# Peptides against a protein of PDB entry 4X86, part 3

Target 1, 56 residues: chain A of PDB entry 4X86
Amino acid sequence: EGPQLLLSEAVSRAAKAAGARPLTSPESLSRDLEAPEVQESYRQQLRSDIQKRLQE

## One batch from the design tools (peptide; made by RFdiffusion4, then SolubleMPNN)

Design b1_p8_7_s2 (from b1_p8_7, 5 letters changed)
Fold by OpenDDE base, seed 5:
Structure b1_p8_7_s2 (fold): chain B 56 residues (1-56), chain A 8 residues (1-8)
Amino acid sequence: as target 1 above (56 residues)
Amino acid sequence: ALEAALLG
């Protein structure tokens, strides 16, 4: 529900920007980052962080 | 605006 803010996408963008590559296969990393429980935790964290910034 | 967009 709500906007889909993917941790896998965020990590991918950050890695690309930094010129960093995973030591393991990109597919394995993506699989871990796309796990539903990980995605939900990230969404909650992101929402909380944004709300805190808006309140500042 | 951002907070409202994150509801759901």
Scores: peptide ipSAE 0.025, ipTM 0.548, DockQ to the pose 0.165
Fold by OpenDDE base, seed 1:
Structure b1_p8_7_s2 (fold): chain B 56 residues (1-56), chain A 8 residues (1-8)
Amino acid sequence: as target 1 above (56 residues)
Amino acid sequence: ALEAALLG
């Protein structure tokens, strides 16, 4: 359960919005961002952020 | 910003 957001997708969208490009290949960056421990940390942060907004 | 991220 929880939000269905990938950190890799979020970073890609943010990078495009900012006009930023990684120094490494997009594939390498995606691989790093799709690591299970990284995704789990993002999920926890996202859940926390949503809960904070709901409490406002 | 959070809403934008959720909705895409």
Scores: peptide ipSAE 0.024, ipTM 0.524, DockQ to the pose 0.287
Fold by OpenDDE base, seed 4:
Structure b1_p8_7_s2 (fold): chain B 56 residues (1-56), chain A 8 residues (1-8)
Amino acid sequence: as target 1 above (56 residues)
Amino acid sequence: ALEAALLG
């Protein structure tokens, strides 16, 4: 339940927008960012931030 | 609508 929010996807999009490239590989970076604990923390933060904005 | 989606 709830939105499927991906930190790995967000970072990839941000890197592309900034014209930045990982020194190692995009696959290695994505793998690290897809770790369950990292992904869950991002989901919680993003949900909280959006809820704060909706309350304004 | 957005809030409802987040609470789901």
Scores: peptide ipSAE 0.024, ipTM 0.526, DockQ to the pose 0.143
Fold by OpenDDE base, seed 3:
Structure b1_p8_7_s2 (fold): chain B 56 residues (1-56), chain A 8 residues (1-8)
Amino acid sequence: as target 1 above (56 residues)
Amino acid sequence: ALEAALLG
């Protein structure tokens, strides 16, 4: 449940915003960041952050 | 910042 945000997409957008270019290909970076355990950790962090903001 | 991340 909740909005689905891929860590790979978040990193890609952040890199664009910062004007940064990865040293490796964007495809390789996305592949690594789409690992299930990585995505699950990111989901949990997003959920936690949203809950904190809602409690302010 | 968080809102921007969620909305794209």
Scores: peptide ipSAE 0.025, ipTM 0.523, DockQ to the pose 0.288

Design b1_p8_7_s3 (from b1_p8_7, 4 letters changed)
Fold by OpenDDE base, seed 4:
Structure b1_p8_7_s3 (fold): chain B 56 residues (1-56), chain A 8 residues (1-8)
Amino acid sequence: as target 1 above (56 residues)
Amino acid sequence: ALQAAILG
């Protein structure tokens, strides 16, 4: 329930938009960003941010 | 801006 956006996907898109490349490999970066605790923190932040914008 | 980031 709620937004199910991946931090790994968000970072990949942001990196592409900025023309940035990981120093190691995109696969290694994605692996770290897909860790459950990291993804959960991102989900909570995303929900909070959306709620803040909806209150404006 | 946030909507664009989510839907983009």
Scores: peptide ipSAE 0.028, ipTM 0.512, DockQ to the pose 0.266
Fold by OpenDDE base, seed 3:
Parts: sequence; structure tokens; C-alpha cells
Structure b1_p8_7_s3 (fold): chain B 56 residues (1-56), chain A 8 residues (1-8)
Amino acid sequence: as target 1 above (56 residues)
Amino acid sequence: ALQAAILG
């Protein structure tokens, strides 16, 4: 449950906005960030952050 | 800020 936001997509958008380029390749970076354990950690943190914001 | 990040 909750909004489906991929960490890989978030990082890609942030990098573009900042004018930053991966030292290796965008494909390699995306592959690493799409690991299930990494995505799950991001989901949990996103959920926590949203809950904190809603409680303000 | 958080809303903007979620909405894209």
C-alpha cells in the first residue's frame, strides 16, 4: 500500500535537476537502485516521512 | 517540498 515511487526514478529526476551525471552510467546506477532491499528501505522511509508530515 | 517530490 501507499504511493509507488521507485528510488531509481527519484534519483534519476534529482540528478537531472541538479545537472549531475553518474560516473559510470545511468543504466548501472538504475540497476543498483532497483535492488529489492534498497527499494523496500526507500518505501519504508517514504512512508515514515509522509506520516510525519501528516502529523504536523 | 515533500508533496512536490511525491507528485513529481
Scores: peptide ipSAE 0.027, ipTM 0.517, DockQ to the pose 0.256
Fold by OpenDDE base, seed 2:
Structure b1_p8_7_s3 (fold): chain B 56 residues (1-56), chain A 8 residues (1-8)
Amino acid sequence: as target 1 above (56 residues)
Amino acid sequence: ALQAAILG
């Protein structure tokens, strides 16, 4: 449960905004960022950050 | 700021 945001999409958006390009390829970067353990860590961080902000 | 970043 919780927000359904992909880290890969967040990073892609940030990279575009910053004008940054990966040295390998966008596809390779997305593959790494879509690993289940990485996505779960992002979900936990996102949830934690939202909870912290709501407590302010 | 966090919400704005998430929503884009």
Scores: peptide ipSAE 0.028, ipTM 0.512, DockQ to the pose 0.265
Fold by OpenDDE base, seed 1:
Structure b1_p8_7_s3 (fold): chain B 56 residues (1-56), chain A 8 residues (1-8)
Amino acid sequence: as target 1 above (56 residues)
Amino acid sequence: ALQAAILG
């Protein structure tokens, strides 16, 4: 339960918008960003951010 | 800004 947002997708979109490219490869970056602990941290941050905005 | 990021 919670937001269905992947950090890997968010970073990919942001990088594309900024014209930034990873030094290694997009696939390697995606692999790192899809690690469970990384995704969990992102989920927690996202939840916190949403809650803050809803309280405004 | 946050809404825009979420919705894409």
Scores: peptide ipSAE 0.027, ipTM 0.516, DockQ to the pose 0.275

Design b1_p8_8_s1 (from b1_p8_8 with T3M L7Q)
Fold by OpenDDE base, seed 2:
Structure b1_p8_8_s1 (fold): chain B 56 residues (1-56), chain A 8 residues (1-8)
Amino acid sequence: as target 1 above (56 residues)
Amino acid sequence: SLMELAQL
């Protein structure tokens, strides 16, 4: 429940926008970013950020 | 912010 945005996708898009490339393979980076604990932290941050925006 | 990243 809640926002279902992948950190891996966000990072990939950001890297593309910045013209940056990971030192390791993109696949390895994605694997790390798709780890459940990492994704959960990202979800929590998104939720928190949304809540902050609602308070503005 | 991470929200900004998600919007890309």
Scores: peptide ipSAE 0.082, ipTM 0.654, DockQ to the pose 0.509
Fold by OpenDDE base, seed 3:
Structure b1_p8_8_s1 (fold): chain B 56 residues (1-56), chain A 8 residues (1-8)
Amino acid sequence: as target 1 above (56 residues)
Amino acid sequence: SLMELAQL
């Protein structure tokens, strides 16, 4: 339930836009960012950010 | 913000 926005996808897009490349590999970075605890923290942050925007 | 990042 809730928004299906992946941190791994967001970071990949940002890295591409900035021309940044990880020392190891994009695949290794994505694997770390797709960890359940990391994604849950991101979901909570998104929820918080949305609530802040609604108060503007 | 992370929200803005996700929109890239």
Scores: peptide ipSAE 0.082, ipTM 0.657, DockQ to the pose 0.504
Fold by OpenDDE base, seed 4:
Structure b1_p8_8_s1 (fold): chain B 56 residues (1-56), chain A 8 residues (1-8)
Amino acid sequence: as target 1 above (56 residues)
Amino acid sequence: SLMELAQL
């Protein structure tokens, strides 16, 4: 449970907003960012960020 | 924050 935001999606959006392109294929980058351990760390950070935002 | 990043 909790937020279901994908790090790969966040990075893709950020890259587009900045006009940045990876040196390797975007598919390879997405594959690395979709690794379960990476996504879990991102989920934990999002949960922490939400909790902090609620206390502001 | 990462939350802000996801909102782009």
Scores: peptide ipSAE 0.082, ipTM 0.659, DockQ to the pose 0.500
Fold by OpenDDE base, seed 1:
Structure b1_p8_8_s1 (fold): chain B 56 residues (1-56), chain A 8 residues (1-8)
Amino acid sequence: as target 1 above (56 residues)
Amino acid sequence: SLMELAQL
């Protein structure tokens, strides 16, 4: 439930925009960023951020 | 913020 945005996708887009590349393979980075606990933390933060924006 | 990051 809530925003269905992947941290791995967000990081990939940000890295591309910044012209940055991971020292390890993109696949290795994605593996770490797609870990369930990491994604859940990201989802919770997104939800919190949206709620803050709605309250402002 | 993470929201800003996700919007890229």
Scores: peptide ipSAE 0.082, ipTM 0.658, DockQ to the pose 0.511

Design b1_p8_8_s2 (from b1_p8_8 with T3M L7E)
Fold by OpenDDE base, seed 1:
Structure b1_p8_8_s2 (fold): chain B 56 residues (1-56), chain A 8 residues (1-8)
Amino acid sequence: as target 1 above (56 residues)
Amino acid sequence: SLMELAEL
């Protein structure tokens, strides 16, 4: 439950906004970004970054 | 709150 902040989705949105395209296929990029360990690391980093901002 | 953020 709660909001799901997926790294793959974040990267996709950022790339689109910037007009950037991966050198490899989007599917290959998504495969790497959706790896469980990568997603978990992103979640932890995002949580940490937000907490740091709140404490500043 | 920080506690709420921990649920992420």
Scores: peptide ipSAE 0.034, ipTM 0.577, DockQ to the pose 0.072
Fold by OpenDDE base, seed 2:
Structure b1_p8_8_s2 (fold): chain B 56 residues (1-56), chain A 8 residues (1-8)
Amino acid sequence: as target 1 above (56 residues)
Amino acid sequence: SLMELAEL
C-alpha cells in the first residue's frame, strides 16, 4: 500500500555509500535490523522526524 | 501529507 521504509535497506544504502562493511556478516546485520521491534522504532522515528521537518 | 505519513 504505502511506502516500504525498511531500516535494513536504509543501513545497507548508507553503508554502501560510505564504503563501510559490517564486522559480522551482512546477513547477521540484516537479521538484527529486521527485528520487528527495531523496525517499528525506526518507522516511528522516521515519521516523527519527517513531521517535524514539515512543521518548520 | 501528514495523513499519508501516518500510514507508515
Scores: peptide ipSAE 0.036, ipTM 0.581, DockQ to the pose 0.073; fails the geometry check
Fold by OpenDDE base, seed 3:
Order: sequence, then structure tokens, then C-alpha cells
Structure b1_p8_8_s2 (fold): chain B 56 residues (1-56), chain A 8 residues (1-8)
Amino acid sequence: as target 1 above (56 residues)
Amino acid sequence: SLMELAEL
């Protein structure tokens, strides 16, 4: 339970905003970015970055 | 708070 901050969703939104399209498919990109180890690394980085900002 | 943030 709690907020879901998925790397796959973040990348999807960023790509749309930039007008970028994957050469394969959005689904294939999302599948790769949803790998547990990748998502965990993103979660840790995001947490760290937010904590740094709050302490500034 | 930082404590709440730790749940992420």
C-alpha cells in the first residue's frame, strides 16, 4: 500500500512529453523497465534525492 | 516527513 512511483511510468510520461518513440514498442520498453532490480534501484534513488531536497 | 518518505 502507498504511492506507486514506477520507473516504467516515469519513462513513459517523459518520452511522451519529449515526443520520443521507442523503435520497438512502448510495451517492450515497459516490460524491461519493470524488472524488480531496476525498479528497486529507482526507488532507492528517488527516495535519496527527495530526502536531499528536504534537507536543503 | 522523512519518516513517511521512508515508506516509499
Scores: peptide ipSAE 0.033, ipTM 0.571, DockQ to the pose 0.070
Fold by OpenDDE base, seed 5:
Structure b1_p8_8_s2 (fold): chain B 56 residues (1-56), chain A 8 residues (1-8)
Amino acid sequence: as target 1 above (56 residues)
Amino acid sequence: SLMELAEL
């Protein structure tokens, strides 16, 4: 439950905004970024970072 | 809130 904050989506949006293209393929990048352990690490870091900002 | 963030 709760909001779903996907690293793959965040990277995709950032890349598009920057006009950047992966050297390999967007599909390969998405596959790596959607790995469960990577997504979980991102979720934890994002939670921590937001909490830090709220506590400042 | 921080409680809501706990559900992330």
Scores: peptide ipSAE 0.035, ipTM 0.577, DockQ to the pose 0.097

Design b1_p8_8_s3 (from b1_p8_8, 3 letters changed)
Fold by OpenDDE base, seed 4:
Structure b1_p8_8_s3 (fold): chain B 56 residues (1-56), chain A 8 residues (1-8)
Amino acid sequence: as target 1 above (56 residues)
Amino acid sequence: SLMDLAEL
């Protein structure tokens, strides 16, 4: 329903911005980053960090 | 608002 901020997408964008490439493959990295438990942890952290930023 | 962030 709301916006979806995926960890895999965030890492992909950050890697591109830094000019970095994974040693194995982008697909393997994305698969690991799209694991439900990893994505959920990222969602919680992102929400918390944004809330802290707004309160500054 | 902060409540809107709960949608993430």
Scores: peptide ipSAE 0.030, ipTM 0.554, DockQ to the pose 0.100
Fold by OpenDDE base, seed 1:
Structure b1_p8_8_s3 (fold): chain B 56 residues (1-56), chain A 8 residues (1-8)
Amino acid sequence: as target 1 above (56 residues)
Amino acid sequence: SLMDLAEL
């Protein structure tokens, strides 16, 4: 199980914090960001980045 | 640990 780290959620939070809005609809953006291959790539990159920081 | 991160 474990914690879910969704790219779509990360982007949404970052955009809100920055006061940024997508040029397309939020639903369209979410659809792209929730694609399984995109989410998997994000998961792998996030894991890699965290591991790099721990090894520094 | 690094092993724990494998679950991500």
Scores: peptide ipSAE 0.030, ipTM 0.554, DockQ to the pose 0.072
Fold by OpenDDE base, seed 2:
Structure b1_p8_8_s3 (fold): chain B 56 residues (1-56), chain A 8 residues (1-8)
Amino acid sequence: as target 1 above (56 residues)
Amino acid sequence: SLMDLAEL
């Protein structure tokens, strides 16, 4: 329903912008970044960071 | 709004 903010997608975009590639494989990196605990931590941090900015 | 962020 709401916006889906995936860490894997964020990293992918950042990597492209920087011209960087995973040392192993994109699939392996995606697997790690899509782990539930990792994604949840990212979601919480992103939410917190945005809230901090809005309060400035 | 901050309420919208609650959905994240």
Scores: peptide ipSAE 0.030, ipTM 0.554, DockQ to the pose 0.073
Fold by OpenDDE base, seed 3:
Order: C-alpha cells, then structure tokens, then sequence
Structure b1_p8_8_s3 (fold): chain B 56 residues (1-56), chain A 8 residues (1-8)
C-alpha cells in the first residue's frame, strides 16, 4: 500500500545523470539491486537518513 | 511527520 522507493530505480537515475555505464550490463546491475536483502537495507537507511534530516 | 515516515 505504501510508496515503493526502490534502490534499483535510484541507482538507475543516478547513473543516467552521471553518464555512468555498468561494466557488465544494466540488466545484471538491476537484478543485483533488486535483491530483497539489499532493498530492505536501503529502506531502513533511507528512513533513518530522512529522520535525521528532520531533526536538523 | 515522523508517523508518515514510519510507513516507509
């Protein structure tokens, strides 16, 4: 129900903005970044970082 | 709010 803030999407956008290309393939990179444990870690980090910013 | 962020 809640918003999906995907690490894979964030990295894709950042790579495009920087003109960076993965050594192997974009598809392989996306597959790695969509792993459940990676996405969960990103969600926790994002929540923590936003909370820190709100306290400033 | 922090409550809104809890949904993330």
Amino acid sequence: as target 1 above (56 residues)
Amino acid sequence: SLMDLAEL
Scores: peptide ipSAE 0.029, ipTM 0.547, DockQ to the pose 0.096

Design b1_p8_8_s4 (from b1_p8_8, 3 letters changed)
Fold by OpenDDE base, seed 3:
Structure b1_p8_8_s4 (fold): chain B 56 residues (1-56), chain A 8 residues (1-8)
Amino acid sequence: as target 1 above (56 residues)
Amino acid sequence: SLMDLANL
């Protein structure tokens, strides 16, 4: 439950903006970034970042 | 930060 900010989506957008392309495929990269443990770490980092911003 | 990345 809660807002879903996918790391895979964020990385895809950043890669496009930078004109970067993975050597394998964007699909393979997305699969790795959508791993549950990776997404959970990202969620925790986002929460931490938001808390820091609230203190500013 | 990762939050900045999410806002792209």
Scores: peptide ipSAE 0.094, ipTM 0.668, DockQ to the pose 0.513
Fold by OpenDDE base, seed 5:
Structure b1_p8_8_s4 (fold): chain B 56 residues (1-56), chain A 8 residues (1-8)
Amino acid sequence: as target 1 above (56 residues)
Amino acid sequence: SLMDLANL
């Protein structure tokens, strides 16, 4: 439930915007970022962030 | 914030 934004996608966009390239392979980074526990933590943080914005 | 990151 909740937002389905992927941390891997967010990091990819941030890296592109910054012109940054990982020292390790992009595939390895994506694998780490797409781990279920990482994605769940990110989802929860996004939910929290949205709630904060709604309270402003 | 992570929300800002997601909106890039």
Scores: peptide ipSAE 0.095, ipTM 0.671, DockQ to the pose 0.513
Fold by OpenDDE base, seed 1:
Structure b1_p8_8_s4 (fold): chain B 56 residues (1-56), chain A 8 residues (1-8)
Amino acid sequence: as target 1 above (56 residues)
Amino acid sequence: SLMDLANL
């Protein structure tokens, strides 16, 4: 539930914007960033960040 | 923040 923003996609966009390239293949990086525990931590942080913004 | 990252 809630916003489904993938960390892998966010990192990919940020890397592209910064002109950065991973030392490993993009597929390997995506695999690591798409790990369920990583994505869940990211989701929780996003929720926390949104809540903080709403409280401001 | 991660939120800022997601908004890129």
Scores: peptide ipSAE 0.095, ipTM 0.669, DockQ to the pose 0.522
Fold by OpenDDE base, seed 4:
Structure b1_p8_8_s4 (fold): chain B 56 residues (1-56), chain A 8 residues (1-8)
Amino acid sequence: as target 1 above (56 residues)
Amino acid sequence: SLMDLANL
């Protein structure tokens, strides 16, 4: 439940915007960023960020 | 923030 924003997607978009390319394949990078523990930490950070914005 | 990153 709740919004689903993937860290792998965020990093891919940021890399594209910056014109940056990883030394390894983008697929390998995405795989690492899609690890459950990494995604959970990202979800928690997003929730915190949203709460902070609601308080502004 | 990470939220800003997600909004790119």
Scores: peptide ipSAE 0.096, ipTM 0.671, DockQ to the pose 0.515

## One batch from the design tools (peptide; made by RFdiffusion4, then SolubleMPNN)

Design b1_p9_1_s1 (from b1_p9_1, 3 letters changed)
Fold by OpenDDE base, seed 3:
Structure b1_p9_1_s1 (fold): chain B 56 residues (1-56), chain A 9 residues (1-9)
Amino acid sequence: as target 1 above (56 residues)
Amino acid sequence: ELEEILAQL
């Protein structure tokens, strides 16, 4: 439930915006970025960063 | 609604 904020999607968008093309396949990169521990850390950092911005 | 988004993180 709720919005799905995935690190793999964020990295894909950032790479596209920067015009960067990785040498490895995007599927392999996405698999690594979708690991539960990596995604959980990203979610916590994102929540913290958004809260900090709201407090400014 | 930003608060709803934050609650789901």
Scores: peptide ipSAE 0.034, ipTM 0.572, DockQ to the pose 0.471; fails the geometry check
Fold by OpenDDE base, seed 2:
Structure b1_p9_1_s1 (fold): chain B 56 residues (1-56), chain A 9 residues (1-9)
Amino acid sequence: as target 1 above (56 residues)
Amino acid sequence: ELEEILAQL
């Protein structure tokens, strides 16, 4: 229902927008980016960044 | 909504 806040998706969109291609396969990159510890770090960073913007 | 996003983080 809610927004999907996946780092792998964010990176894919950013790479497409920048016209960048990963040196590794998309599957390998997604696997690394979807690792639980990486996704958790992204979630925490996203929360922090949004909160900082709200405080401006 | 921004608050909805925050609630899911």
Scores: peptide ipSAE 0.034, ipTM 0.579, DockQ to the pose 0.499; fails the geometry check
Fold by OpenDDE base, seed 4:
Structure b1_p9_1_s1 (fold): chain B 56 residues (1-56), chain A 9 residues (1-9)
Amino acid sequence: as target 1 above (56 residues)
Amino acid sequence: ELEEILAQL
C-alpha cells in the first residue's frame, strides 16, 4: 500500500547517479537483487539505518 | 510522513 523500497531500484538509481555500469547484465543483477531473502535483508537494514539516523 | 514510510518497512 505504502511506498515500496526495493533494493533493485535503489541499486539502479545509485549506479545511474554514480555513472556506473554493472559488470553483469542488468537482468542478471536485477534477478539477484530481487531475491526475497536479499530484499528482506535490505528492508531490515534500511529500517535500522533510518532509525539510527533519527536517534542522532 | 516518515512514520508512514517506516510503517511499510
Scores: peptide ipSAE 0.032, ipTM 0.568, DockQ to the pose 0.471; fails the geometry check
Fold by OpenDDE base, seed 5:
Structure b1_p9_1_s1 (fold): chain B 56 residues (1-56), chain A 9 residues (1-9)
Amino acid sequence: as target 1 above (56 residues)
Amino acid sequence: ELEEILAQL
């Protein structure tokens, strides 16, 4: 339901765009980024950031 | 369009 805005996916895309590779295992990093509490924090921050842009 | 996205968050 609705768009899926995952922090893990955002980080992955950003890394590829920058041509950067993490020093640690990408699987371990993704696992940490996909933790429910981390994803919830990202969702809230993303909502706030977009709202700020719309209000400019 | 962005408002609809925000509603999903």
Scores: peptide ipSAE 0.034, ipTM 0.580, DockQ to the pose 0.533; fails the geometry check

Design b1_p9_1_s2 (from b1_p9_1, 4 letters changed)
Fold by OpenDDE base, seed 4:
Structure b1_p9_1_s2 (fold): chain B 56 residues (1-56), chain A 9 residues (1-9)
Amino acid sequence: as target 1 above (56 residues)
Amino acid sequence: SLEAILQQL
């Protein structure tokens, strides 16, 4: 199980930290980022990246 | 462990 890792949440936090504002509405951005294929790609990349970092 | 971390993703 574990915590939910959503790309939409990650992007939102990153944008806030950087003081960035999207040209489109937050809702439309979230809609795109929450697409199943996008979220799955993010999860796979995150898993791979973390694994690589731990192997260093 | 690495396994424990990966299982959370």
Scores: peptide ipSAE 0.028, ipTM 0.586, DockQ to the pose 0.452
Fold by OpenDDE base, seed 1:
Structure b1_p9_1_s2 (fold): chain B 56 residues (1-56), chain A 9 residues (1-9)
Amino acid sequence: as target 1 above (56 residues)
Amino acid sequence: SLEAILQQL
């Protein structure tokens, strides 16, 4: 399978970079962000954004 | 903040 783009990973990295700590557990946050419809929407948007940047 | 997180995505 190709490279796996996970919204949960992206959010975790972003939160760490921003110094933000969720009030709920990281596991709970990941669970919510790993919902298939959310993940797929993110993947499509990310792919679209990357393609746009490559075309510039 | 939430905004800071979003800006890193």
Scores: peptide ipSAE 0.026, ipTM 0.545, DockQ to the pose 0.040
Fold by OpenDDE base, seed 2:
Order: structure tokens, then C-alpha cells, then sequence
Structure b1_p9_1_s2 (fold): chain B 56 residues (1-56), chain A 9 residues (1-9)
């Protein structure tokens, strides 16, 4: 229901901003980044980082 | 809210 923050999207935006190009195809990179376990780890890390900042 | 923060990412 809330905002969907995908690691694949975050990496894509960061890559564009940095002018970086992956060695593999964008599709292959996105496939790896969209793996459930990877996405879940990203979500947990993001939540943790935000919580830490809010407590400062 | 947390959602507002997430939308800024």
C-alpha cells in the first residue's frame, strides 16, 4: 500500500547520476537486485538507517 | 511520517 522502494530502481537512479554503466546488461542487474532476499535486505537496511537518523 | 521520508528517496 505504501511507497514501493525497489533496490533496482535506487541503483538505476544512482548509476545514472554517477554516469556509471554496468558490465552486464541492465536486465541481468535488475534481475539480481529484484531477488526477494536482496530486496528484503535492502528494505531492512533502509528502515534501520532511517530510524537511526530520526533518533539523532 | 515514515512514508513521507521514503518518498524522498
Amino acid sequence: as target 1 above (56 residues)
Amino acid sequence: SLEAILQQL
Scores: peptide ipSAE 0.027, ipTM 0.572, DockQ to the pose 0.156
Fold by OpenDDE base, seed 5:
Structure b1_p9_1_s2 (fold): chain B 56 residues (1-56), chain A 9 residues (1-9)
Amino acid sequence: as target 1 above (56 residues)
Amino acid sequence: SLEAILQQL
């Protein structure tokens, strides 16, 4: 529970900003990025990164 | 590029 910081959304936004297009379909990419284990790893990494930045 | 994408995450 709580706010969802989706990796799929982050990647999509980053790709658009960078002018990059994936070789695979956006739907397939989103499916892979939304896998529970991938999303959880991203959430943990994001939290860790934020904590590191706050310590700087 | 892939690097550009990664830098935005």
Scores: peptide ipSAE 0.026, ipTM 0.542, DockQ to the pose 0.042

Design b1_p9_1_s3 (from b1_p9_1, 4 letters changed)
Fold by OpenDDE base, seed 4:
Structure b1_p9_1_s3 (fold): chain B 56 residues (1-56), chain A 9 residues (1-9)
Amino acid sequence: as target 1 above (56 residues)
Amino acid sequence: ELEEILSQL
């Protein structure tokens, strides 16, 4: 339940917004970005970044 | 709400 913030989705949206295209296939990039350890690192960083913004 | 989003992280 609730919103899930996935790195793969975030990168995809950012790339689209910037008009950027991956140098490798989208599937390959998604596979790397959806790796559990990568996603966990992103989650922790995102949480930290948001908390920092709340303190500004 | 922001708290709801943060709770998922």
Scores: peptide ipSAE 0.031, ipTM 0.579, DockQ to the pose 0.438; fails the geometry check
Fold by OpenDDE base, seed 5:
Structure b1_p9_1_s3 (fold): chain B 56 residues (1-56), chain A 9 residues (1-9)
Amino acid sequence: as target 1 above (56 residues)
Amino acid sequence: ELEEILSQL
């Protein structure tokens, strides 16, 4: 299969890089971010954003 | 390179 681009992983990496910690359980946040409908929305947005950058 | 990533999205 191709590259795995998970919203949960992206958020986790961003939080770590910023030294930020969620107020709620990180496991609960990850569970919400890994929901199929949320992941699909992220995939579509990511594709759109990358295409926009390539068109600049 | 980037085209292959886009094809998976």
Scores: peptide ipSAE 0.033, ipTM 0.586, DockQ to the pose 0.477; fails the geometry check
Fold by OpenDDE base, seed 2:
Structure b1_p9_1_s3 (fold): chain B 56 residues (1-56), chain A 9 residues (1-9)
Amino acid sequence: as target 1 above (56 residues)
Amino acid sequence: ELEEILSQL
């Protein structure tokens, strides 16, 4: 229900689109990206970026 | 809806 705003998912999609493969396992990468502090920073940045675009 | 997205951030 509603948009899923997870950094881990965003990075996964971006990596796939770019044809990039992480040097570490996907599980390790996801674990790092799903850390609460990382996800919180992403949420704040995403809010800020969207607001900036609306103000342009 | 954009408002819905923003409210979830």
Scores: peptide ipSAE 0.032, ipTM 0.584, DockQ to the pose 0.536; fails the geometry check
Fold by OpenDDE base, seed 3:
Structure b1_p9_1_s3 (fold): chain B 56 residues (1-56), chain A 9 residues (1-9)
Amino acid sequence: as target 1 above (56 residues)
Amino acid sequence: ELEEILSQL
C-alpha cells in the first residue's frame, strides 16, 4: 500500500551514483538503516523537506 | 499524484 520510501534504498542509490564503497558489506549497512527508529526519522524529515520544496 | 504520496508519509 502506497509508495515505499526507504532510507536504506536511498543510501544505496546515492553511494552507487557517487562511486562510494563502504568497508563493510552493503547488506550489513542496509540492515542498520532499516531499523524502525532510523526509518521513522527519515520519513518525518523527508515529508518536511518535500513540503518545504513545494512552498518555494 | 503528490497528495497521495504525501498522505503516506
Scores: peptide ipSAE 0.031, ipTM 0.578, DockQ to the pose 0.476; fails the geometry check

